# Peptides against a protein of PDB entry 2L9B, part 81

Target 1, 91 residues: chain A of PDB entry 2L9B
Amino acid sequence: ANFLSQKFPELPSGIDVNINMTTPAMMISSELAKKPKEVQLKFLQKFQEWTRAHPEDAVSLLELCPQLSFVTAELLLTNGICKVDDLIPLA
Target 2, 91 residues: chain A of PDB entry 2L9B as posed
Amino acid sequence: ANFLSQKFPELPSGIDVNINMTTPAMMISSELAKKPKEVQLKFLQKFQEWTRAHPEDAASLLELCPQLSFVTAELLLTNGICKVDDLIPLA

## One batch from the design tools (peptide; made by RFdiffusion4, then SolubleMPNN)

Design b1_p27_3_s1 (from b1_p27_3, 11 letters changed)
Fold by OpenDDE base, seed 2:
Structure b1_p27_3_s1 (fold): chain B 91 residues (1-91), chain A 27 residues (1-27)
Amino acid sequence: as target 1 above (91 residues)
Amino acid sequence: AARETGQKLMDLLKESDLTNLPRPVVF
């Protein structure tokens, strides 16, 4: 929305997802897995820092971009930072 | 609900220790 354009003026266009070939979740997971682990961890670190500095903006961002919530959860799980049980209460 | 979930997820992220994480082993 306007929030995204205002806070992230350099936000690129999204990529189309063909749900007949793969689910959005599978596509996201696949794209994340293509990133080196160092890049994944760097993203988490930067996102963590930004979230701490901008807590309200972070919540608003996740509300507008639920796929980013999936990304965050997936990266926390796949990098062994949290367990599935840690995410169950978030449902 | 979405906002609450986001807040809970961010809390989990903020509480996570992202320092001194093990490096992947490449053969």
Scores: peptide ipSAE 0.366, ipTM 0.787, DockQ to the pose 0.038
Fold by OpenDDE base, seed 1:
Structure b1_p27_3_s1 (fold): chain B 91 residues (1-91), chain A 27 residues (1-27)
Amino acid sequence: as target 1 above (91 residues)
Amino acid sequence: AARETGQKLMDLLKESDLTNLPRPVVF
């Protein structure tokens, strides 16, 4: 329904990804890599806190925004917080 | 399936220790 708009009234519309030029995963990884590691870690910390406070909404958010699942997984991997083997069971 | 995956990912995140992680060296 309108879960996203209700919970996040100021949510941006997002950007278009031309899958003929690059894959969505490549685009997301590229954009994440542009952020300083300090910013990446701060995001993970804030997201962790929010998911602890709103566990059901967090699951619903990931269901509606699969790209956020990729973001989370990518940041966990690239910052050495988890290993590939930790994510395989999730696929 | 998507919901189950989300739950598993959130569990992994919530249980992760995000303290004392490597930081860029600032000169």
Scores: peptide ipSAE 0.366, ipTM 0.786, DockQ to the pose 0.037
Fold by OpenDDE base, seed 5:
Structure b1_p27_3_s1 (fold): chain B 91 residues (1-91), chain A 27 residues (1-27)
Amino acid sequence: as target 1 above (91 residues)
Amino acid sequence: AARETGQKLMDLLKESDLTNLPRPVVF
């Protein structure tokens, strides 16, 4: 029906977030931190490959799923791939 | 603005070297 359903028919349903107990950003950060660095880097590598192959879809995906922008930025930073200064122009 | 931010982030990702990154070690 929409872009996400068409391009990613096997998207998981996700999980509920109790915004009174945590923020979405905190929830994402917590879930990311639970994963080994090898898994984090593998995700970045696959996402990088996909964005190179599908640049228009990548930008559209980030518009529809802004949480993925947060994920990408945090993983780049926490894995030492970029510096904080590299993210400032994105604001 | 949101789309521009996404584009800039993707540019950063695409130009990143994701090979041979060291794994954090706790002694």
Scores: peptide ipSAE 0.366, ipTM 0.787, DockQ to the pose 0.039
Fold by OpenDDE base, seed 3:
Structure b1_p27_3_s1 (fold): chain B 91 residues (1-91), chain A 27 residues (1-27)
Amino acid sequence: as target 1 above (91 residues)
Amino acid sequence: AARETGQKLMDLLKESDLTNLPRPVVF
């Protein structure tokens, strides 16, 4: 019924984050670090292509999934694609 | 707002050059 279910019907269930033990950002960062650099870049490339083709859907996705904004920002930084100054306007 | 942040992030992503990035080499 919502955007996620409509656009991503095969999306698996998420996992809970115990904020008493860790923060969502820490967990996300840890999981990303497990991915090979080539996998990280492939994700960015495919996500970039999709956002170009579906700009409004992309914004809606990030609105519903703020964690994906963190993922994208971190991958852009850690792979040397953008600078910290580039992300300041987002704050 | 969240939507504005998302838009700005997407703008940054769209303008990013993701070609010819360094790749790890394993010997």
Scores: peptide ipSAE 0.363, ipTM 0.785, DockQ to the pose 0.036

Design b1_p27_3_s2 (from b1_p27_3, 11 letters changed)
Fold by OpenDDE base, seed 4:
Structure b1_p27_3_s2 (fold): chain B 91 residues (1-91), chain A 27 residues (1-27)
Amino acid sequence: as target 1 above (91 residues)
Amino acid sequence: SAREVGQQLMELLKESDLTNLPRPVEF
């Protein structure tokens, strides 16, 4: 999308995956789960900082790439940052 | 909607304390 090209000019081509939300999300979560917890936390921290600085862009990103919502939720759960009850309203 | 989910999730993330999280104990 034009949004991605504009906001992330250095974004690589990526890998072709199944055309749905679940499969890409699971793939990303799986890769992140292979990283040490400190690395996962660092990614989440950087994402948090970016979303605080660019709230509208963050929402637009998640709207365009809803798989990232799943991934973010998974990171929050896996690292004990939130509970399932916190995410129920999102389902 | 994806936008609504994103908004609520971002609020949750923004409110989260991501510093000094507990680590597994190693022996």
Scores: peptide ipSAE 0.441, ipTM 0.805, DockQ to the pose 0.035
Fold by OpenDDE base, seed 1:
Structure b1_p27_3_s2 (fold): chain B 91 residues (1-91), chain A 27 residues (1-27)
Amino acid sequence: as target 1 above (91 residues)
Amino acid sequence: SAREVGQQLMELLKESDLTNLPRPVEF
């Protein structure tokens, strides 16, 4: 069964983008950048909480949707939560 | 792998302090 449908039954269908990681990640990041900083931080906080509560599901999500890793990393960088050097081991 | 990157990123996120973050300069 589809992991996304099982764990996120009300997940929207989304939109069509290029079949790669970079383009959709950039699109998501751009949309998030349109939101107030407080909203971005709340997203990160909720994601952090969910990750702590469901670590295996979080890893599975990022495995299936690696673009979210890119988006998360960019949010961490742009909001001054981490430095580029912190992400080098992930490259 | 994507899984390994995810694991490492999640560890970074979990260890992050989101209570005292930089704010934009106000004029």
Scores: peptide ipSAE 0.444, ipTM 0.806, DockQ to the pose 0.036
Fold by OpenDDE base, seed 3:
Structure b1_p27_3_s2 (fold): chain B 91 residues (1-91), chain A 27 residues (1-27)
Amino acid sequence: as target 1 above (91 residues)
Amino acid sequence: SAREVGQQLMELLKESDLTNLPRPVEF
């Protein structure tokens, strides 16, 4: 869990989520969905660039924060970037 | 595992074309 503080030293402390009502993944997706499509695309583009430059860190991030995997997958689907069949390997 | 899911998802993301995607026309 120290990965976050190490790689993102200026990252805010964050907030807790009631797992019995709203999961972290759904919360993040909901917030992103409020943004314009172009903003969502920009986010994905920057995330893509970062993952290409730092593949090991990207995997570590998603291992530590699996909710981000859900969020990323949802963004890819809802923006028509990938198809459901492309996500089968994740299941 | 979370790591395996993340790894496979990253592969998908890296191969994705994020250019020239349809978007609503704004006036």
Scores: peptide ipSAE 0.444, ipTM 0.807, DockQ to the pose 0.036
Fold by OpenDDE base, seed 5:
Structure b1_p27_3_s2 (fold): chain B 91 residues (1-91), chain A 27 residues (1-27)
Amino acid sequence: as target 1 above (91 residues)
Amino acid sequence: SAREVGQQLMELLKESDLTNLPRPVEF
C-alpha cells in the first residue's frame, strides 16, 4: 500500500504517461482546458479547501506527483490569481 | 526539491483569493 492508495482508496486507475514533468502536466492541463472556466475554478477551489484541511497530505501529494505543482502554478497564472514574481521562489 | 516546491506552492494557494473570480476573457 502506497500513499495514494491509503489516502485515496476510491481513486480510479490512471492512464500511462511519459515519465517527465512536461508531458503529464500538459495532459492534465489539456483535460482541464476542455472544461468550462467556471468548472476549472471550482476544481481549484476544492483543491484549495482540501489543502487547507489536510496540509501535510497536500505537501506529500505534490512531492509524490510534482506534475500537479506545475499544473497548479499554471492555473494560478492563467487565471490571474498570481503573478510571475510569485512563482520565482519556486524555480 | 519537489517537496520544497510543493510546500511553497501550497502556501501560495492557501493565501489566494478564489472567491467571485470573473470568467477569463477570450479572444
Scores: peptide ipSAE 0.442, ipTM 0.809, DockQ to the pose 0.040

Design b1_p27_3_s3 (from b1_p27_3, 10 letters changed)
Fold by OpenDDE base, seed 3:
Structure b1_p27_3_s3 (fold): chain B 91 residues (1-91), chain A 27 residues (1-27)
Amino acid sequence: as target 1 above (91 residues)
Amino acid sequence: SAREIGKQLMDLLKETDLTNLPRAVSF
């Protein structure tokens, strides 16, 4: 959580949502939507570059913070970068 | 598993073309 905020300041604070929340996905989506498109895309680019440079760490991070997987998928979809069909293997 | 989901998402991200997207906040 702290790593994410420092490494990727484009993310809204509090992205590490409590698993006991009834609507964590809704909350995350709402917070992401508040960010300018350019900020959203900047995050994706930085995250992509980091995952390429640190593949093992990236997998571990996504395991540790599954909310980040949702963030990434949400941004890819809402910005028209990927289709729902592209995410089927993740379901 | 959570790990596999993350791995697969990472793979998808790596293959995504982001070259034509803005890298900075517009003024």
Scores: peptide ipSAE 0.224, ipTM 0.729, DockQ to the pose 0.039
Fold by OpenDDE base, seed 5:
Structure b1_p27_3_s3 (fold): chain B 91 residues (1-91), chain A 27 residues (1-27)
Amino acid sequence: as target 1 above (91 residues)
Amino acid sequence: SAREIGKQLMDLLKETDLTNLPRAVSF
């Protein structure tokens, strides 16, 4: 949380998910949608640049922080960067 | 480009199971 907040301030702050009221995926999607498109795209750009510079750290981070993987996938979909079929191999 | 961003991120995402979402999400 501290690392992500410092490195990628465009991400939403932490939020608790009530899985009995909504799925975690729906909650994350909702919170991301509250951010302006420009902020979403800026995050993707910065995250891409960081992953290119630190590929091993990026893979480790995504493995240790699976919520970030979902965030990234959701932003790719909602911004038209990929299609649903493109994500099938990821699950 | 958006396509290049997607390609790089998708490659990394292949290493992670997207079905395991935490109850508490902190960024």
Scores: peptide ipSAE 0.137, ipTM 0.648, DockQ to the pose 0.095
Fold by OpenDDE base, seed 1:
Structure b1_p27_3_s3 (fold): chain B 91 residues (1-91), chain A 27 residues (1-27)
Amino acid sequence: as target 1 above (91 residues)
Amino acid sequence: SAREIGKQLMDLLKETDLTNLPRAVSF
């Protein structure tokens, strides 16, 4: 219903993280892993295309939703697109 | 290529804080 759901339906629904049982990062990673690799790569492709067309809006979106940056980084790692060392400058 | 996609996205993300995730993840 929101912008992200409409533009990027490959993303999982919002979830609440029980920090008493696990870390937020682990929960996000587990939800992403439930998606087929083809869906994960499709999201990255669509997100890249939208970013190219709307770079200023993309920056604003990532500032508004920092969890989306984590999603992107996780997908880059798990799909072998980048290595952990490549993400160090982002942290 | 997938690698090029990653490179461009990394450039976009370089100024975003990844160290503090919220309890609730909402898209």
Scores: peptide ipSAE 0.133, ipTM 0.647, DockQ to the pose 0.081
Fold by OpenDDE base, seed 2:
Structure b1_p27_3_s3 (fold): chain B 91 residues (1-91), chain A 27 residues (1-27)
Amino acid sequence: as target 1 above (91 residues)
Amino acid sequence: SAREIGKQLMDLLKETDLTNLPRAVSF
């Protein structure tokens, strides 16, 4: 949590939910939507760069913080970067 | 598993073109 807040300050604080839970997911989605689009895209770009540079650490982080997978997927969808079909393999 | 999902997401992210996206905030 401290690592996430320091490395990715664009994220809202207090994100701790199961990626398969609709209600918490909706709350996260709502909070993310309150962030400026520029901030959302900046997070995606920073996260992409970090995952490319640290692939094993990235997998470990996503295992430790599965909500981050939801956040990333949500931002990709809401910003029109990916389609729902692109995320089917993750289900 | 969560690890496999993370790996799959990372693979998707690595192949995603995030250049030339509209960044402007609209009011």
Scores: peptide ipSAE 0.207, ipTM 0.715, DockQ to the pose 0.039; fails the geometry check

Design b1_p27_3_s4 (from b1_p27_3, 8 letters changed)
Fold by OpenDDE base, seed 4:
Structure b1_p27_3_s4 (fold): chain B 91 residues (1-91), chain A 27 residues (1-27)
Amino acid sequence: as target 1 above (91 residues)
Amino acid sequence: SAYEIGKKLMDLLKETDLTELPRPVVF
């Protein structure tokens, strides 16, 4: 936890998930759906730019926060940027 | 692993064209 906050000081603190009521995936999908399309697309663009500029840090972040991989995949799918078949090789 | 998935996802993201994404139209 300390390593994560030190390496990524701007990372949000996050919220607790009651796994008996919902799954993290469902909660993430729900929260993403609340964001306007322009915000979703802006996130993808900024995240892409950041990952290109900091590939090693990006891999570390995705390793420590695998939910971010789900977020990215979900946004790519829901915004029609890629198809499910494009993500199958990631599994 | 999460690391491997992250790397693959990054590779996909790098190759994804995000420059011409549709924008909401406001009237």
Scores: peptide ipSAE 0.169, ipTM 0.680, DockQ to the pose 0.036
Fold by OpenDDE base, seed 1:
Structure b1_p27_3_s4 (fold): chain B 91 residues (1-91), chain A 27 residues (1-27)
Amino acid sequence: as target 1 above (91 residues)
Amino acid sequence: SAYEIGKKLMDLLKETDLTELPRPVVF
């Protein structure tokens, strides 16, 4: 099994994005906006804890799922946790 | 690269203080 299947056996299948109708970033932003602030913050807290406990797996996950980097960055910004300047070093 | 971005993001998260964030009522 690949890394994702091995480490995340319950990972669901994704969905295709019709790029002629919307951009992937817009779609992700829309889905995130549907979640209450409390849920968004819980994700950030749990993700932080997990990344601290499993830093090597976390980096690998973000490499394989780069959209997750966008998710995390947007949640940090929209919830006022970080400023745009804090994300500039991500290049 | 995606790897480098991920690593930098991890570094940012490690240094971010999230202790003052409210607890969710439900997932």
Scores: peptide ipSAE 0.162, ipTM 0.686, DockQ to the pose 0.040
Fold by OpenDDE base, seed 5:
Structure b1_p27_3_s4 (fold): chain B 91 residues (1-91), chain A 27 residues (1-27)
Amino acid sequence: as target 1 above (91 residues)
Amino acid sequence: SAYEIGKKLMDLLKETDLTELPRPVVF
């Protein structure tokens, strides 16, 4: 019934965050670290291609799921693709 | 807002060169 279910029917349900044990940022960082570098880079490439093809849906997705903004920013930094100064305007 | 941040990130991502990414090397 909502935008996510309509536009992204294959989107996983996600998991709950226990704020007493971790923060969303900490959980995201931990999960990303479990992924092989090849998987991280492949995600960035595919995500970039998809966002170029579907810019309107991409912006809406990032609005509804701001976690993805953090994911993308961290992957860009940790893989040496961007510098911190490149992300300052986003803050 | 989340929308504004997402829009800014999208603009950055679109202009980022991801064609020549490094591959892991093991010695």
Scores: peptide ipSAE 0.161, ipTM 0.673, DockQ to the pose 0.036
Fold by OpenDDE base, seed 2:
Structure b1_p27_3_s4 (fold): chain B 91 residues (1-91), chain A 27 residues (1-27)
Amino acid sequence: as target 1 above (91 residues)
Amino acid sequence: SAYEIGKKLMDLLKETDLTELPRPVVF
């Protein structure tokens, strides 16, 4: 947590997920669905640019925040950028 | 591990061509 805050000071604190009403995956999917497709694609483009420029930091971020991996995977799938078969080898 | 999954996902993302995606129409 200390490392996360120091390395990624812009990272939001997040919100608690009530597991009796939803799952983290459901919450993520719901929030993503509220975003216009243009915003979703812009996120992917900017995230791609940042990962290319900061590959080690990107891996660290994804390790500390696996939610972001789910976000990325879902956005790739729902926007028709990749297929499920493309992600299977990653798991 | 989360590190391994993240690394693989990052590699996939880096290789994905996003430059020619059509501009979505939002109503």
Scores: peptide ipSAE 0.179, ipTM 0.692, DockQ to the pose 0.039

Design b1_p27_4_s1 (from b1_p27_4, 10 letters changed)
Fold by OpenDDE base, seed 4:
Structure b1_p27_4_s1 (fold): chain B 91 residues (1-91), chain A 27 residues (1-27)
Amino acid sequence: as target 1 above (91 residues)
Amino acid sequence: AEREERLRKRIENLNLLNEKIDEYLAK
């Protein structure tokens, strides 16, 4: 199925995720998953810091590249930072 | 309205993700 259905099996039915979000997110997540855990966590921290320092730019970036939410979610899940149920609202 | 909804969703997603990161850092 699509990325969200595969990564978030507890999602409610009827969630539509288009290919333009699915494929890029999978590609980015795949590449990040090959990096050491410290690199993945550093990415999360730096991204968080940047978003808080530049909220307007962050919103613009997420609007332009909504795939980043999937990438970040995947990093959180794979590193055991949260559970799938915690990220249901991302759908 | 549609754009506003998308933007709202992006902000909510960002807040959620940052909340989870904060929880991790607080360990």
Scores: peptide ipSAE 0.338, ipTM 0.793, DockQ to the pose 0.559
Fold by OpenDDE base, seed 5:
Structure b1_p27_4_s1 (fold): chain B 91 residues (1-91), chain A 27 residues (1-27)
Amino acid sequence: as target 1 above (91 residues)
Amino acid sequence: AEREERLRKRIENLNLLNEKIDEYLAK
């Protein structure tokens, strides 16, 4: 929580999602899917750039929010960027 | 050991996803 506030000061206030790993991912993916495809792709690109620029922080973020891998995967699949078989290692 | 394994797997997953993004952008 403190990490996210520190690294993402513009992060909107939200509610806790503590059901499981997949449900939060589904919720996030669903909300992103309501945005134009261009917005979804820009989100992926900027997230990618951030993880490469801040690898140590990216590791910490993934530790706190492991569901992000599912969100990213879902965006890739939904937008036809890759196939399910390409993501088998995620299972 | 278990924590380290989880972290390695998460990093590996991120690398895979980034690879797919790069592949798409290169087309």
Scores: peptide ipSAE 0.334, ipTM 0.790, DockQ to the pose 0.581
Fold by OpenDDE base, seed 2:
Structure b1_p27_4_s1 (fold): chain B 91 residues (1-91), chain A 27 residues (1-27)
Amino acid sequence: as target 1 above (91 residues)
Amino acid sequence: AEREERLRKRIENLNLLNEKIDEYLAK
């Protein structure tokens, strides 16, 4: 089972992610989850700002570390910022 | 072509995530 399926059993069937992204994302997310919620949210905000200010670098980073998309998704879900259905396109 | 498609999807995903962040911040 992939990270999303394990963490979010309510996720619709058929949604899968590459295990090479899943496991690292799980590890990163677990570390971030140890931080206060405000820190997690601040991370999202700062990351957003950075991606908008440096789109080319953002693309490069996502290419090098595609796991970041799933880490971000996890943070959004766990903090109640969005619903699972909202992130179906990520899969 | 395949690489381009992957990059496109990643950008699309980033945009989606940023959209959700925006929605949250707008509350």
Scores: peptide ipSAE 0.334, ipTM 0.793, DockQ to the pose 0.591
Fold by OpenDDE base, seed 1:
Structure b1_p27_4_s1 (fold): chain B 91 residues (1-91), chain A 27 residues (1-27)
Amino acid sequence: as target 1 above (91 residues)
Amino acid sequence: AEREERLRKRIENLNLLNEKIDEYLAK
């Protein structure tokens, strides 16, 4: 199973997940998961602030690295900020 | 076009993620 299928078991069947997006996300998430929770949460806050302060750059970054959405989703899930059903639209 | 749809979806996803972060911070 790929990253999305493993982390989002409640997703509808038949959703195609690109390995070129999921594998990098797994690597990044794995490294972030090694950090303390407060570091992970601070990362989320700083990333959010940055995206709001630099929306054009944020869009460009997401275009270049769509994997970042899955990284952020993983951080939200692992830190109990949201549940899988909340992130179904990411599929 | 396909690219436009991908970009729109990515922006939508970012908004969703930011919404969840906001909800958490509001607690």
Scores: peptide ipSAE 0.330, ipTM 0.788, DockQ to the pose 0.505

Design b1_p27_4_s2 (from b1_p27_4, 10 letters changed)
Fold by OpenDDE base, seed 1:
Structure b1_p27_4_s2 (fold): chain B 91 residues (1-91), chain A 27 residues (1-27)
Amino acid sequence: as target 1 above (91 residues)
Amino acid sequence: SEREKRLQEAIKNLELLNEKIDEYLAK
């Protein structure tokens, strides 16, 4: 199974994750997971604020670094901020 | 174009993530 399937077993089967996104996402998520929950949440909030203040740059960032969406998704799931079913569109 | 498709996907992803963050903060 791919990283997402292994990490989130409740994710529907058959979802594939590009290896070029998986490895960087795993590394980033691993580093973020070492930090306290409060730090992770602060990261999400600051990221959200920045994306809303700079929507065009944010879109460009996710276009160039789509791994970031998986990092953010994992943070949301790991911290119970959303459900697996909520993130089906990201898979 | 393919670039436009990637941009639309990025927009969709941002909207979804921000929606979930908003919902969490509203708890």
Scores: peptide ipSAE 0.316, ipTM 0.787, DockQ to the pose 0.660
Fold by OpenDDE base, seed 3:
Structure b1_p27_4_s2 (fold): chain B 91 residues (1-91), chain A 27 residues (1-27)
Amino acid sequence: as target 1 above (91 residues)
Amino acid sequence: SEREKRLQEAIKNLELLNEKIDEYLAK
């Protein structure tokens, strides 16, 4: 099983995540998960604000580092910000 | 092109994540 299926067993079956994206995301998420929830939420908010202020740069960043989408998604799920079904389009 | 596909995927991911953050903050 891939990282997402292990961490989030409620995820629908049938997703096939590229290992080159999953492993880096796993490492980053692991480090972020060690921080207090407040820090994680602040990170998300600051990231959101930056993406809104710099949409072209944000897109370029995610294009260059698509792993970040999985990192952000995991933060959303683990902090109860959204449900698994909300992130199906990411698969 | 493959590059354009990656770009579209990045845009989709960004918008979805930001949408969910907004919805959470609105609770």
Scores: peptide ipSAE 0.320, ipTM 0.786, DockQ to the pose 0.606
Fold by OpenDDE base, seed 4:
Structure b1_p27_4_s2 (fold): chain B 91 residues (1-91), chain A 27 residues (1-27)
Amino acid sequence: as target 1 above (91 residues)
Amino acid sequence: SEREKRLQEAIKNLELLNEKIDEYLAK
């Protein structure tokens, strides 16, 4: 399955994820999307601060939990932080 | 290696996230 292509059909092809990444990402994204925009932005801000304070752990986390890339991508798109074309590097 | 590819993907995802947040905050 392709989570980003399903939610954002204008994304370029090339992202191939299995159901084990897609389903958890959709569940996390759906729950976060129910929160106010301020909460979503705060989540991203706190995550950014943590990644800069702990870069090696951050890389390890994304390595171990690649589904988080889809969660953050959706948050970026839905909050107008980036455009679909900005996610081409993920493809 | 497969691990190297996962690491590079993780780094790329992190850089993209932080870049876009920075750009948003700069507006």
Scores: peptide ipSAE 0.320, ipTM 0.788, DockQ to the pose 0.591
Fold by OpenDDE base, seed 2:
Structure b1_p27_4_s2 (fold): chain B 91 residues (1-91), chain A 27 residues (1-27)
Amino acid sequence: as target 1 above (91 residues)
Amino acid sequence: SEREKRLQEAIKNLELLNEKIDEYLAK
């Protein structure tokens, strides 16, 4: 099973994430998960603010580094901000 | 084009994430 399936066994069957996204996301997410919850939440807020201030750059960044969307999704899940079903469009 | 598809996917993902963050902050 991929990282998401391992960490979130409640994921509906049939939901899969490309391994080229999952493995890098695992590495980045594991490092972020070592930080205090407050730091993780601050990261999400700062990222949100930046994306809204620089939407074209944000889109370009996600195009170049699509792993970031999965890292962000992981943070949302682990901090109880999202439910798994909320991320079906992302999967 | 394939590039356009990637861009639209990025936009969709970004909008979803920002929506969920907003909902969390509003609770």
Scores: peptide ipSAE 0.310, ipTM 0.782, DockQ to the pose 0.670

